# Peptides against a protein of PDB entry 5H65: the designs that were tried, part 76

Target 1, 294 residues: chain A of PDB entry 5H65
Amino acid sequence: QYLERTPLCAILKQKAPQQYRIRAKLRSYKPRRLFQSVKLHCPKCHLLQEVPHEGDLDIIFQDGATKTPDVKLQNTSLYDSKIWTTKNQKGRKVAVHFVKNNGILPLSNECLLLIEGGTLSEICKLSNKFNSVIPVRSGHEDLELLDLSAPFLIQGTIHHYGCKQCSSLRSIQNLNSLVDKTSWIPSSVAEALGIVPLQYVFVMTFTLDDGTGVLEAYLMDSDKFFQIPASEVLMDDDLQKSVDMIMDMFCPPGIKIDAYPWLECFIKSYNVTNGTDNQICYQIFDTTVAEDVI

## One batch from the design tools (peptide)

Design b1_p30_2_s3 (made by RFdiffusion4, then SolubleMPNN; from b1_p30_2, 12 letters changed)
Fold by OpenDDE base, seed 1:
Parts: sequence; C-alpha cells; structure tokens
Structure b1_p30_2_s3 (fold): chain B 294 residues (1-294), chain A 30 residues (1-30)
Amino acid sequence: as target 1 above (294 residues)
Amino acid sequence: SGFDDVVTNAQLNALPDPLNLADKALEYHE
C-alpha cells in the first residue's frame, strides 16, 4: 500500500483510527532484553503468555517421568512402541512410540515420536534426529498429551505451544485423521488433537521521534519486522545476535539521537478507553526493517 | 544400524537407551 509520509506532530493532533506512513528515529525501546520481548499469542482469545523457561519444562517432564507407561497402550495400528529402562536415572522407564504412515514406519526425519517419561534434554535431542516429537502420557484408554504447559510438538529446535483456555484436548488416536503422517504440519497436528496453537511474537514498545513530535508505538510481530521468526530466535544464538545488531543500529548506545538512522514504518492509531479516560495508541504494522540492514 | 532410513522392527529392537540415542542424534547433526 502507498501512504504519504506524515509528520508525527500532525499525527498527534488527529483522531483515531487512522493509518500513517512515517519516518522517525527510534529514541528508545522496551523491553531491552530480547528474551523478554518474545511472547506467545493466542489467535482466538488474544491472550499474551510468557514462553516457559527451561526450568519450568524440566519440572513438568520430571513429573511425567514418575508415571509408568501403560503396557496396554503399546503397539497400536498407529504406532510401534519400545520401552527402555534407563541406566543413568535409577531405572526410569521411557516409552517411545513411533508413528506409522499407513502401517509403515517412515524415514527417521519424517517420523513422529510420542515420548513417555523423557526428560527435556532427551526429548530435545531426539527431535533433532526424528524432527517431530510429542510428549505424551498414558491415559485411561489411550495416550494423551502430557501437558499444555509444555510443548505439544517439538520440531528440531522449535517448541510449539497450545492455548490452555481455547483448547479441547483429544486423545492421540485422533492423529489417524491425518492423511499425511510424514510432514507433521504443526497446525494439522494441533487440529487433530483439539489444540489451538499459540503464535510466537515479538512484543515491543518503540518511542519514535522525527523532530516534530514524539510518540510511542506498539510492535507485535512474528516474522516480518526483523525478517527473523520469533519462534526460532530463542534457540538460535546467531538469530539473537542479528536482532541485537538491528536494534543497536537503530538505537545505538552512547550516541546522540541526532546521529541515529531514520526508520521508515507504518503505524495505525486506535482508541483505548480506560474508564472515563480515552487514549489514542499507536501500533506498527506491515513494516520490515531488515531491508535497511541488508 | 543407522536411523537415516525407514525405521524397521529390527531397528526398534536394536534401539539403545533413549539418552544414548539422543546423543547419537546430536552427533549426527554436528
């Protein structure tokens, strides 16, 4: 879309809602730490959640590891099962279920693993080899997802989470509804299991200054702004460095704002009512800054 | 046997400790 550039001083005088193209300097931003800017967003209830910490996941999987896999649920038409007694953890039982495609086990990189009793470390390492892993537990009649507080699907280094509020969990056998049991598209897996998948988003507040005025703009973006997926950044040091470099470029520490580069972006205004107070807020949209860095 | 191909029943029976398997997987990707 094409919009004429509007100075911030003019924008600040106008009623909402409206869309603008602006050219401004990034005076400051919050939060300063990258990991604090990455959140999980539900597309249905629109709640923002924190990404669980490794310690939180460790607790969940540790609790899961105390449960014994049900022998009756092993080796179904959907999956072949193997149970191991670990050597390193005092005889902890771990069940791995290898999901079949039309009765045939696929290649390792296309095979979905269902894991009972695995630690976070074990699961993460397995996901590198087999690509797709679902933490599960033995239910009354079928395997079930372990906990929505943990990832429902791990693919490589990406942890996929579901919304506790909006999800209505179904048993693992519902994966039978998937025609293709090799690609394991996260959205398809979620749908089969009754999960509303959460979306990784960058959440930041920018203070923008073009010399005519100053305004705060809200950023909620998954992969467009930085051209870096929010879903991958927490697990990739190089991506983290890239984001940090971009932010340092636009908002360099120890330098006066007069020397800051110009940021071109789109913002939209909207009304927020808190009781009797009406406030106009601004949100960045349809903006990519990576092109300016490359 | 490697896990680069179709997982067979023979492979299932020959799988090592899950931790060991995971370690091998990590090494493979390095």
Scores: peptide ipSAE 0.157, ipTM 0.635, DockQ to the pose 0.061
Fold by OpenDDE base, seed 2:
Structure b1_p30_2_s3 (fold): chain B 294 residues (1-294), chain A 30 residues (1-30)
Amino acid sequence: as target 1 above (294 residues)
Amino acid sequence: SGFDDVVTNAQLNALPDPLNLADKALEYHE
């Protein structure tokens, strides 16, 4: 994957598609706020969507809590069930299903929970103690995933989402296909339930300047560029600070571009056609930024 | 407000605080 360094002025004159190695300064970037840069990307349909906010999830789980768990779906070979009813709140019912491994309950940190009627706060607390939680609802013949607008799997502080457009949901009993029901790998859970998992990505636009020319490049990256997973950054203040520090290092506020450090990266050009208009665009790829000044 | 157990009267008051659901789930699991 070795490429010779090419100046931006030369790149700007060439047709797409091509790959380049460049050395340039980060003149500016958008968006400026980190939380605005984190998106969900479908690897199949390539749709980009916003990460749901807590308020959005609250509504979904509140709506779910208005539904009554079906008694007929409790205590199967796959899971043991326990139901609690609130004294207040119009007698809200919450069902927790503990998924068994070969008929035996795993340790709490290895046990997958299925939850009906829980609030976001309750679900988050469960995920902290049991690690893996799936919000579900009672279907006609089986438990089903509650809503793809909410996470299909919560592990600790990580929310795993699925694509509404590409997923063909299957009932919860399809988890039986998993041989090991103690290590709940998100991709395995998704496959069993017919979910196309969405990928957390950093989405940013960089304006690059090497003194010979200026080029706008698109960044869509999950974990390589910052060496920080996009899936974890929203829930970790320290990771957020780290990303901010990296961006401030390459694009320091309040000083002139002449004092900016050099950024080495790979970019690829590609053609975009909008009606009769043809445009060449650029995307950063296979790049990891250094944590020190070059 | 708390949760009442739907199975046993003895557990009706097991969850006096709805925020204790996780703790009770853990207790039940063990």
Scores: peptide ipSAE 0.249, ipTM 0.621, DockQ to the pose 0.146
Fold by OpenDDE base, seed 4:
Structure b1_p30_2_s3 (fold): chain B 294 residues (1-294), chain A 30 residues (1-30)
Amino acid sequence: as target 1 above (294 residues)
Amino acid sequence: SGFDDVVTNAQLNALPDPLNLADKALEYHE
C-alpha cells in the first residue's frame, strides 16, 4: 500500500471514511484474555458469534446420543454404516457412516465419517483418526446435520461452524454432488449442505497512542495480524503462547508506555450512526505485526 | 462401559471404554 504515515492528531480531525498508515504504541487492548478475543464471523450477515464452549457441545452431543439411529437410513450408495451399542450407558446406540468415493471406501485419513449418537469425546477421537467427521442425526428421509450450534465438520482439532441465520440446511445425501469425496474441503461441504460457513476471527480493541493523540481501533482479523489462524489458536497451546508473547511485546507489563515498541499498522475510519449521534470509528486492516519493532 | 456390535453381534464382550469407538471404527474400516 502506498500511504504516508499520518499522526493520530491529524487523523482525529478528519472526516470518514479514510485510510491511514500509522505508527503508534499499543497503550492497552481488550479483551485481555485470548480466548475471549476469538469469535465466529458470518461473511454474509456479518454477525459475530461466540465460539461454543466444550460444555455447550457436550450438551448437544449428549442430547443427540439419546436418539436412536434410524435403521432405514443405514447403508446407502453414499456410505456404509455400522452401529454399536454401549453396555453400561443405558444401551446408547452410535452409528458411524463411512462415506464412499464412487462406491469405494477411501483411506481412513481421506474418509469422511458421519456420526450419530457420539459424545464429544468420541467424536474428537474419531476426527483424530479419520480427520473428517460430521455429526449427524436421522431425519425423516435422510441423515441430516445434527445441529448448527455444533460443528458441521470436524477436521482434526478444527471445528467448522455454520451460520444459523444464513444457512438453509440440506440433507446429507447432497454430499453426492461432490465429485471428489476424499478431500472434504470445508467450503465444499458447506456448499453441498447449504451452510454458510463462519469464519474464526480475532476481535480486539486497541488503544493506540503515538504521542500526538490517542484513538481506539477495532481489530477483526482471521490470520493476518498475528500470522496465526484464529481457527487453530484455541486448540493449540503453542499458538496461544505465541499470541501472548506478541501482545506482551507490544504491551510489556511493569514498564511505562514510553518504553513500549512502536506498532506500524493500517487503519480505516468509518462512520457509525446511532440515531442522531454520529461517531467516527477506526478499524485495523491489512496489518501484520512484525518482529522488527522500533 | 463399552460397545457391543449391534449388526453382527460378533462381539460377545463389550469394550471396557466407550472411548474405544474410534479404534473400532478404524478396525471396521480396514
Scores: peptide ipSAE 0.223, ipTM 0.622, DockQ to the pose 0.139; fails the geometry check
Fold by OpenDDE base, seed 5:
Order: C-alpha cells, then sequence, then structure tokens
Structure b1_p30_2_s3 (fold): chain B 294 residues (1-294), chain A 30 residues (1-30)
C-alpha cells in the first residue's frame, strides 16, 4: 500500500485508529535478545505464548516414555509398527509407527513417523532422518497426540505447535482423511487432527524517533519484516546472525542516534483501554526492512 | 543403553544405544 509520509509529531496528536507511513530512527528496541522475541501466536484466540524450551520438552517426553505402548494398537491399515525395549532403562519401550500411503510405505524422506515413548533426542534424530515425526501415545482405541505442550509435528529442525485452547484433538486415524500421505503439510496434519496451529512470530517493541516526536510501536510479524521466518530462526545460526545484523544496523551500539539510519515503515494506531484510562498504541504492519539492508 | 527387539528374537541386532534409534528405524523402513 501507499500512504503519504506523516511526521511523528502529527501522528501523536491524532485519534485512533489510523494508518501511517513514517520515516523514523530506531532509538531502541525490546527485547534485546532475539530468542526472547520469538513467540507462538494463535490465529484464532490470539494468545501469545512462549516457545517451549528444550528442557520443557524433555520433561514431556520423559513422562511419555514411562507409558507402555498398547500392543493392540500396533500395525493398522494406516501404519506399520516396530517396538524396541531398552536394556538398562527399566525396560522403556519405544514404538515407531511408519505411516503408509495406500498401504505402501513411502520413501524415508516422505514417511511420517509416529513415535511413542521416545526421548527428545531420539525424536529429533528421527526427524532428521525421516523429516516428519509426530509424538504420540496410546489412547483407548487409537493412537493419540502425546501432548499439545510438545510439537504435534516435527519436520527436520522445525517444531510445529498447536493451540491448547482452540484445538479439539482427534485420534491419529483421522490422518486417513489425507489423500496424499507423503507430503505431510503441517496445516493439513493439523486440520486432520483437529489442531489449530500456532504461528511463530517476532514480537518486539520499537521506540521510534524522527526528530519531531517519539513513539513506541510494537511488531508482531512472522516473516515479512526481516524476510526471515520466525519459525526457522531459533534453529539456524545464520538466520540469527542476519537478524542481529539488521538490528545492529538500525540501532548500532555505542553510536549516537543522530548517526542512525532512517527506517521507513507503516504503523497503525489503535485504542487501548486500561481501566479508566484510554491510550493510543501503535503497531508496525506491512513493513519489510530487509530490502533496505540487502 | 541399548534396545532389545521385542518382536523377533532372531534379530539379535539390538540397538546398542538409544541414540541410534533413528538409524535402526531407517534400516527397518528400508
Amino acid sequence: as target 1 above (294 residues)
Amino acid sequence: SGFDDVVTNAQLNALPDPLNLADKALEYHE
């Protein structure tokens, strides 16, 4: 979209809601640590939540590993099953279910694995080999997703999460609704299993200064602002470095703001009610800064 | 710690390490 540039001083005097194009310097931003800026957002209930830490996942999978796979649920028309037992881990049982496509096992890189009783480390290694893994548990009549606190789908290094509030989980056999059981598109898997997928987003607060005024605008963006997917940045050092470089460029440490580059972006104002107090807030939207950096 | 195959005693190729589960899964798949 195209809007005329408006100085911050003028914006600060106007009622909300409105949209603006601005040119300002990034005086400061929060959070300073990139990993703290990556959140999970539900498109339905709009709740923001933290990306689970490895330690959190360890606990979930450790707990899951205490459960024994139900032998009656092995080897269905949907999947072939293999079970292993540990020798010195109190007989921990791990079941790996290989999802078939029309009764035939796909190639390893196209085969979805359902894992029951695996550790995080084991699951991650499986996802690297097979590219698609769902942590599951034995339900009463079917395999079920293990826990929405953990990824419902792991593809390579990408963890796909679902909203606990908005999801109404269905059993694993609902994957039968997928005509093609080789591509394993996260959204399709989510739909089949009754999951509302969460979206990785960058969440940051920018303090913007154009010399006429100062305002704070918050950023919630998945892949447009940096042209880097929030879903991938946590697991890719190069992407992290790129984001850091961008932020350092706009807000260089140890340098006065007068020397900062100009940032052009779109912001929208909106009203927020806090008790008896009404305030106007601002959000960055439809903005890409990477084009200016490249 | 390793894994024992619960399905067939014939496959003496127990997983020597749980960390090798992925490799064994791949072998089983193929």
Scores: peptide ipSAE 0.256, ipTM 0.626, DockQ to the pose 0.138; fails the geometry check

Design b1_p30_2_s4 (made by RFdiffusion4, then SolubleMPNN; from b1_p30_2, 11 letters changed)
Fold by OpenDDE base, seed 1:
Order: sequence, then structure tokens, then C-alpha cells
Structure b1_p30_2_s4 (fold): chain B 294 residues (1-294), chain A 30 residues (1-30)
Amino acid sequence: as target 1 above (294 residues)
Amino acid sequence: SSFDEVTTNKELNSLPDPLKLAEKALEYHE
């Protein structure tokens, strides 16, 4: 961007919409807890939703585990199936379907597993050893995705979610449309299954102060602002620490604002109508925090 | 093992790597 720097006092007097380049101090921010700032965003309907917690997933998978795998759906041209019966838990059945590539089972690091009747713990263990895991259930004529409230795809520690509102789920056999059955690109899997994938985003409110004025700016960003993917931060302690360090750098606790570093960023103003009242709001955009503080 | 094998595909048995890993993962769950 080639915008001139504008003081906040001037911005606060101007009509929206406009774009600005600013230099301000981060007086405060919300939410203070990182995990509260990470949300799921639908690119189609634009709904924001919380990332499901482990407890939420436990319930979903526990419910799914009460269902018995349909023997008729085992061992298709797409996948080979194996079923285990647990010693405990009333003989719960767990089916693992190994997706084949052109009729051949791939190596574990390239293999997609379809898990039917698995617990969260089991699914996580499998996802740590295999390339990809999809929680599924037995449908009427085919395997189907278990529940969009849970990840439709788990790759290592990354949970991929889909939008309940925008998705029109298709059966598992639609994975046959994928030419590459080894890499299992999340977007391709989503497309094949009729899923609109949700995007992980950082959602925060910054209170910015440049000494001339104070304004609140909204941040919704997936990976640009911190240069850290929102999709990975919740499952990576080092990334979490990095974000915390960045925020502490710009907004150090126990120090007067006069000593805070300057933050350069772009903000855009926009109008929000609440009944008869028109409010101007601000959003941070196209901004990456610099490694060096001025 | 906490798990009993119910259904096994012969092709899976011929490729022990994925199967072995899955079995190991599940066996240690309970």
C-alpha cells in the first residue's frame, strides 16, 4: 500500500468507507486469551463459530461409537476394511477403512483412514500415525461423514471443519473422484464430499492510540498478521508462545503506554447500521507485524 | 490385547504396515 499516514484524530472525523495507514500504540486488546481469539469462519455464509473443544468432540465421537458398523459397506473398491471389538465397553465395534489408491493400499504416511465407531482418543492416535483420518458412519447405502460438528478430516494435529449451513454432504464413495489418493488435500476432500470448509481465523479487537486519538479496530486474519496460521496455533505450544510474545511486545504488561512500541498497520472504516443509528467501525487489513519494533 | 479381531481382509494382511500401526494404536487405547 502507498497510503499516507493519517493521525487517528483525523480518521475519527471522517466518513466511511475509507482506507488508512496508521502508526499507533496498542493500548489494549481483546480477548486476552489466545484460545478465545481463534474462531472458525465460513467463506460462504460468513458465520463465525467457536472451535470445538475436546469435550465437545468427545461427546460426538462417543455418540458415534454407539452405532454398529454395517457389514454390507465393508471392503469396497475404494477401501479395505477391518473391524475390532473392544474387550470392554459392551463390545464396542471399531471399523477402520483403509482407502486405496487405484486399488492398492498406500503406505501409512499416505493412507487415508475412515474411522467408524472410534473415540476421540483412538482417532487421535491413528491420525498421529497415518496421513489422514475421516470420522465416518454407516449410511443407508454407503459410508458417510459422521458429523460436521466434528472434523471432517484430521491430519496430524490439524482438525479440518466444515460449515453445517453451507455444506451438502455426499457419501464417501465420492472420494473416487479424486485423482490423487495419497496427498489428501483438505480442499479436495471437502469438494468431493460436498463440504464447505471453514477457515481458522484470529478474531481480536485492538484499542489503538497514537496520542491524538483512540479507536478500536477489528482484526480477522488467518495467517498474515502474525505470520502464524490460526489453523495450527491451538495445537502447537511454540506457536502459541510466539503469538503471546508478539502481543506482549506491543502491549507489555506493567509498563506505561509511553514506552510501548509503535505499530504500523492498515485500517479500513466501514458503516454499521443499528436501527436508526449509524456507527463507523474499523478493521485491520493487509497488515503484518514487523519483527523489528520502531 | 483389549481388542478382538472381528473382520480381516486378506489384502490388509498382506500389507502389514498400515494394519499393524492401526492395531497398535487401538490396542493401547483401552
Scores: peptide ipSAE 0.178, ipTM 0.612, DockQ to the pose 0.063; fails the geometry check
Fold by OpenDDE base, seed 3:
Structure b1_p30_2_s4 (fold): chain B 294 residues (1-294), chain A 30 residues (1-30)
Amino acid sequence: as target 1 above (294 residues)
Amino acid sequence: SSFDEVTTNKELNSLPDPLKLAEKALEYHE
């Protein structure tokens, strides 16, 4: 779409909703810490939630590890099972179920593991060696997903989460519906298990100043703005550094705003009603970071 | 910490790669 550049002073006087192209300096932004800006977003109910911290996951998996795997649920047509007992930790039992493709175990790089009773550390180690890992628990008649507060699928360093509100969980045997039991596409796994996948998003508030006015704009973006996936940034130090560098470029510390680069972006206005008060808010959209150097 | 095998599946034992990788991962967990 084509939009003419509009000064912020003009935008601030106009009714919503409208779309604008702007050129402004990033006076400030919130939150300052990258970790705080990454959220999980449900595409269905639009709820935003925090990405679970390592400590949160530890608690979930510790709780899961208190439950003994049901021997009756081991070794089905879908998976082969092996159980280990820890020498310490009061003899904790860990079950790993190796999902088969047409009765044949695939190679490790194509294998889905279902882990029961594992710690976060164990799960992470497994996910680094195998294509996919799902934390599970013994249900009444079948294995079930452990907890939607934890990842439903871990692939390497990528944690896939599901929406508690929108998901209607189905038992593990529903993975049988997948024709290809080697690739384990997250969306396919989610669909089979009745999960609505959450999306990683950057959530930030930008204070923009073009010299004619100051405007606060909301940023919610998965991978376009920074050209860095929000889904990968938390587990990759290099990506984190890249985002920090971008933000420092547009909003350098200890330098006057007059020396800041110009940010070109699209913003849309929208109405928000809080009781009797109507407020116009602004959101950045369809924007990749770009600067004009003066 | 170390793990002791509780249940051995013969079918799993026939595929050393995934099994060995899993064992290695679990044996050295904290």
Scores: peptide ipSAE 0.152, ipTM 0.621, DockQ to the pose 0.064; fails the geometry check
Fold by OpenDDE base, seed 2:
Formats: structure tokens, C-alpha cells, sequence
Structure b1_p30_2_s4 (fold): chain B 294 residues (1-294), chain A 30 residues (1-30)
């Protein structure tokens, strides 16, 4: 959409909501650390959550591993099961359920594994060899998703999370509703299991200055702004470096703002009520930095 | 191996590739 460029001083005097095209310098931004900028966002309730750390996941899977797999839930029409007992760790039992497609086990690159009693390390190792991994536990009548505080689906290095508030979990047998049991699209898996998937987003606050005025603009974006998926950046050093380079380009440390490059972007204003106070806030939208360097 | 086999489906035994891959992955756990 075409918008005429508006100076910040004019924007600051206008009522919300409105959309603007601006040209400004990035005076500063928060948070400074990339890992602090990546959040999980629910598209339904709009809650922002922290991405769980490895330590958090270790605890969850360790707790899950204290439960013994139920023998009655093994080897269904949906999956074939293999159970191992660890030689150490007090004889921990680990169950791997191989999901079948039309009664046939698919190849490893198309196979979904249901892991019961596995550690984070074991799950990650399995996810590197198979198409998809779901951490599960034995319910009363069926296997169930282990915990929405952990990924409901792991594909390679990508962890897919669900919203605890908005999800109404269904048992694993609901995967039978999927016609294609080889591709395991995250959204399809989520739908089958009653999960509202969370979205990885970059969340940042930009202080923008065009010489006429200064305003703070909020950035919440999944993959457009940097042309880098927020879902992959935390697990890829090269992507992290790319984001850092972009931010350093627009906001170089140790250099005066007069030498900063111009950023052209779209912002929208909106009203926020806090008690009796009415505030106008700004959000960056429909902007790709690679195309907006002036 | 770090794991002792408790139960294995006969069909899995006939398809050694996925099973062996899983077993190998788990064998190297700490």
C-alpha cells in the first residue's frame, strides 16, 4: 500500500489509529540481546510467552520419565511400540511409538515418533533421524501429549509449542483423523490434538528519530522484518549473526546518530488505555529492512 | 548398548531401518 512519507513531528500530533510511512534513524532498540527478543505469541489470546530454555525442558522431560509406560497402550492400529529399559538411572523405561500410515511403517524421513519417558537429549537425537517427534505420556485410556510447557512437536531443531490457555488437548488417537500420516504438518498435528499453536515472533522496541521528532515503535514480527524466521533463529548461529549484523548496521555502536543509515518503514498508531490515561502507541508493520535502506 | 530391550513389535523387527535408527540414537544417550 502506498502512503506518503510523514515526518515524526506531524505524527506525534495526530490522533490514533492511523497508518504512516516514515523515514527515520534507529536511535536505539530494546532488548539488546537477540535471545531476549524472541517470544512465543498466541494468535488467539495474544499472550506473549518466553521460549523455554533447555533447562526448563530438561526438568519437564525428567519429570515425565518418572512415569512408566503403560503396557496396555502399546501396539495399536496407529503405532507400533518398542520399549527399552536403561541399564542405569534406576531402570528407566523408554517407549518409542512408531506411527504407521495405513498400517505400514513409513521410512524414517516420513515417520512420526511418539516418545514416552525420554530425556531431552534422547528426544533431540531422535528428531535428528526422524521426520517428527512428539513427547507423550500414558493417559488412562490413550497416549496423551506430555506437557504444553514442552514442545508438542519437534522437527529437526525446530520446537513447536502450543498455547496452554487456548488449547483443549485431545488424545493421541486423534491423529487418526489425518489422512496423510507422512508429512506431519505442524498445523495439522496441532488441529488433530486440539492445540492452538504458538508463533515465534521477534519482539522489540525501536526508538526512531528523523530529526523532527522521536517516537517509540513496537515490532512484533515472525519472518518479514528480517526475512529470517523467528522459529529458526535461536537454533542457527548463522541466522543469529545475520540479525545482529542487520541491527548493527542500523544502530552501529560507538557512532553518532548523524551517521546512522535511514530506515524507511510503516508504522501504525493505536490507543492504549491505562486507567484514566489514554496513550498513543506505535507499531511497525509490513516492513522488510532489506528493502527499506535509504 | 545402554538400553535393554523389553518389548518389540514383530512388525518393527521386520522393518529394521527405523527401529535400528531409533535404537542407535538412544544407545548414545548419557
Amino acid sequence: as target 1 above (294 residues)
Amino acid sequence: SSFDEVTTNKELNSLPDPLKLAEKALEYHE
Scores: peptide ipSAE 0.181, ipTM 0.616, DockQ to the pose 0.063
Fold by OpenDDE base, seed 5:
Structure b1_p30_2_s4 (fold): chain B 294 residues (1-294), chain A 30 residues (1-30)
Amino acid sequence: as target 1 above (294 residues)
Amino acid sequence: SSFDEVTTNKELNSLPDPLKLAEKALEYHE
């Protein structure tokens, strides 16, 4: 799309909603820490959530590990089950269910594992060796997803989360609805299990200054702005460095704003009511600042 | 083996052996 450039001073005088193309300097941004800028967003209810920390997941999986796998739920037409017993004093049992494709176990790189009673560390190690891992628990009649506060699907280093508010969970046997039980596309898995998948997003506030005026613009973007997926950045040091470099380029520390590069972007204005006060806010949209980073 | 066999399944013993891979992955934590 194309819009004519509008100076910030003119934008600040106009009613919302409108769309603008601007050229401005990034005076400042928040949050300053990259980890703090990555959130989970529900496309249905639009709730923003924090990405769970390792400590949060440890607790969830530790609690799950206290439950003994139900023998009656092992070895179905959908999966073959094996039990691993730890050598520690507690004798923790871990059930691994290998999902079959048309009654045949797929190759390890295509195999979905359902893990019951595993620790975060064990689950992560399994996800590095297998295509997909789902943490599960024994329900009354079937295996069930362990907890939506934990990933419903782990593929390599990527954790896929679901919205607790919008999801209506179905039992594991609903994976039978998937014709292809080898690729394990996250959206397909989510649909089969009644999960509304959350989207990783960068959430930031930019203070923009073009010399005629100053405004704050909100950024919520998954993969377009930096040309880096928010879903991968937290687990990849190189991607983190790239984002940091981009931000340092536009907003270099210890340098006067006059020396900052110009940022071209699209912003849209919208009305927000806070009690009795009406405020016009701005959001960045359809903007890419680093096309050559990846 | 770190895994207890619940039922004999020839498919689990095929190459690549997913069971063996899982066993190796889990053994690193003890």
Scores: peptide ipSAE 0.138, ipTM 0.623, DockQ to the pose 0.052

## One batch from the design tools (peptide; made by RFdiffusion4, then SolubleMPNN)

Design b2_p8_3_s1 (from b2_p8_3, 5 letters changed)
Fold by OpenDDE base, seed 1:
Structure b2_p8_3_s1 (fold): chain B 294 residues (1-294), chain A 8 residues (1-8)
Amino acid sequence: as target 1 above (294 residues)
Amino acid sequence: SDFANVRL
């Protein structure tokens, strides 16, 4: 629907919920660091979570590596297992389970590995050589996903996370329900394992000023606003630079706001109740950075 | 286009 441009001063006087088209300058934004603006969002419970840092993952995988793979769970109809003993003082055992497609081991570029007892470094090395990696642990009767605090699926440099609250984890044998065991689509893997996948999102607060008023608008977007996937930006220096350049263009440092570019945005208002206090908040929606800006 | 273009 075509929305007429509304000045911020008028918007600030109106009740929510409503949708607006605005033309405003970006006075400021938070957070300033790109890494801090990328979050994980659950589409069901709407919880926002931090993307785990490498250090967080190290701890999880180290803890997982303290457990010995169960020999009884090795070499099933679903996967062939190989065990390595590390040459460290403790002789850590690492199990790699190669998922078969109809009893046949697929090519490395189509293969899903289940890794048990691997470190982050080892897992990352394997993910670079094979199509997909799932960190797992030995359960009572089957292999199980290691921890939803870690990726449930790693494909190259992409880490796929699941919602701890909304997921009802199923054992690894449920991957048998997948007819095609070569593509390993994250959503299909998630569904098979009872995982609600989290979505990478940019989360930012924009302070917008059109000269008539100042308004804070919330941005939560996965790939439309910047035309850059939030899922990829953390692992790609060029994408990071692009986002930084865009933000610097919108809000150039050391320049007066009068010289800032005008941004055309859609915003929606909504009510937020904090106890007895009702506050109107604003969110950017259906807005994309123009291609000529990049 | 249903999207507002941030045009500089």
Scores: peptide ipSAE 0.040, ipTM 0.743, DockQ to the pose 0.040; fails the geometry check
Fold by OpenDDE base, seed 3:
Structure b2_p8_3_s1 (fold): chain B 294 residues (1-294), chain A 8 residues (1-8)
Amino acid sequence: as target 1 above (294 residues)
Amino acid sequence: SDFANVRL
């Protein structure tokens, strides 16, 4: 859609909802730290969550590692099981279940591992070697997902999370419903296990100034604005550097706003009711940083 | 300078 440029002073006087094209300078933004700007978003209930810290995951997996794998759940038609007993940590048992495709073990780059009793470090090591890892525990009749507070699927350095509120977990044997047991598409795995996958998003507030007025606009975007996936940025130093460079370009530190670049973007207004207070808020949409900027 | 943000 084509929208004519509207000055901020005019926008600030109008009722919501409306869509605008603006040309403004980024006076400031928050949060300033990139890691604080990356959140998990549920597409169903729209709840925003913090990305778990490694320390949080350590606790979850340490707790899981205190549980003994059930021998009765080992070596099914779906997976072959291998058990290790650690020398340290009071002889902790770790079970790795290798998911089979039509009764055949796939190559490592196509293999899904179900890990029972593994530490974060062990899980990460395995996820770097094999295609996919699911942290699991022994249920009453089947293996089950360990905890939705931890990733339900790890692929390399990518942690896939599920929504606790919207998910209705099913047992691991439901992976049998997947026709392709080699690609392990996160959405397919989630569907099979009754998980509503969370989406990584950049969440920021931009203070925009065009010389006629100032407004705050909300940014919630997964991969379009920066042309960088929010799902990968936390684990990739180069991507982090790129985002930082973009923001420094938009809002250069140590110089006056008069020297800031002009940004063209789309914003939409919407009404928010907080008790008896009605407020008009603004959100950036359908806006991307040009390739020549990156 | 001007930065053109492109609509997708």
Scores: peptide ipSAE 0.038, ipTM 0.741, DockQ to the pose 0.044
Fold by OpenDDE base, seed 2:
Structure b2_p8_3_s1 (fold): chain B 294 residues (1-294), chain A 8 residues (1-8)
Amino acid sequence: as target 1 above (294 residues)
Amino acid sequence: SDFANVRL
């Protein structure tokens, strides 16, 4: 729907909820560091979580590596299993299960690997060679997802996470329900395993100023605002540089706000109640960075 | 000039 431009001073006087079109300058924004602005969002419970750091993942996979793969769970109709014993680390055993499509091993670029006892480094190396990797553990009767604190699926450099609160995990054999065992679509894998997938989002607060007033607007967006996927930015230096450049253009360091560019945005107001206090907040929506900036 | 566009 078309909205007429409204000055911030007028918006600040109005009740929520409403939608507005504005033209304003970005006086400032937070957080200033990109890695702090990327979070995981649950579409079901709406919890925001930090993206696990490598150090966090190292601990999880090290703990997983203390458990020996169960021989009884190897070589099923769903997967063929291979076991490696490390020369160091007291002979740590790593099990790799190659998921079959209709009883046939697919090509490496279509293959899903299930990994028991792998380190983060080993898992990442395998994910670069094969289509997809799921870190797993031996359950009582079947392989199970290792831990929702770690990715449930790794595809190249992309880590897919699930919501601990909303997920009801099912065993690995539920992957049999997938008709296509070559593409390994994250949402399909998640559904089969009872996982509610988390979404990567940019989370930022913009301080907007149009000369008539100043307001803070919240940005929560996965890929539309910057035209850059939040899911990829942490693993790609060029994408990080692009976002940084965009923000530097919007809010140039070392110059006065009078020289800042104008931003055309949609914002919506909404009420937030904290106990007895009612506050009107604002969120950016349906807004993209101009193509000439990208 | 505007550096961000509203989706109309």
Scores: peptide ipSAE 0.043, ipTM 0.734, DockQ to the pose 0.047
Fold by OpenDDE base, seed 4:
Structure b2_p8_3_s1 (fold): chain B 294 residues (1-294), chain A 8 residues (1-8)
Amino acid sequence: as target 1 above (294 residues)
Amino acid sequence: SDFANVRL
């Protein structure tokens, strides 16, 4: 549907909910740091969570590494197991379980590894060589996902997270339900393991000014606005630079707003009720940065 | 460009 351009002053006087097309300058935005704008969003409960930092993951995996892999859970019909003992004073044991496809070990680029007792560094090294990695622990009768505070699936540099609130974890043997044990689609893995996958999203607040008025618009977007996946940006310096460049273009530092570019955006208004107070908020939607801006 | 074009 075609929306006519509406000045901000007119929008600010109208009741919600409504959709608008606007032309405004980005006076400012928050947060300023890109890493702070990337969050994890649950599509079911709509909670926003911080993406775990390397330090957070280190702790989780270090804790996991204190547990000895259960020998009884090694070498099942689902996976072949290999165990390493580290040559350190503590003799840490690491188990790598190679998931088989119909009883056959896939090629490395199609293989899912279940890692038990690995450090973040070790897990990352393996994820770079193999298609997919799941951090696991020994349960009572089966391997289980290590911790939903850590990725349930690592594919290269992409960490897939699950919602602690909405997930009802199932044991690793439930991966048997997957017909295709080569592609390891995150959603399929999540479904098999009872995980509600979280979505990486950019979360920003834009202060928009068209000279007639000023409003704050909320941006929550996974991959459309910047044409850059939020799931990849934290692990890719070039993508980070691209986002930074875009934002610098929209809101150039050290320059007066009069010189800022005009942005055309779609925004929707909605009501937020906090007790007796009704506030109208705005959200950017169906808006993409043009390729010529990149 | 003076305009950041937004595409749908």
Scores: peptide ipSAE 0.042, ipTM 0.739, DockQ to the pose 0.042

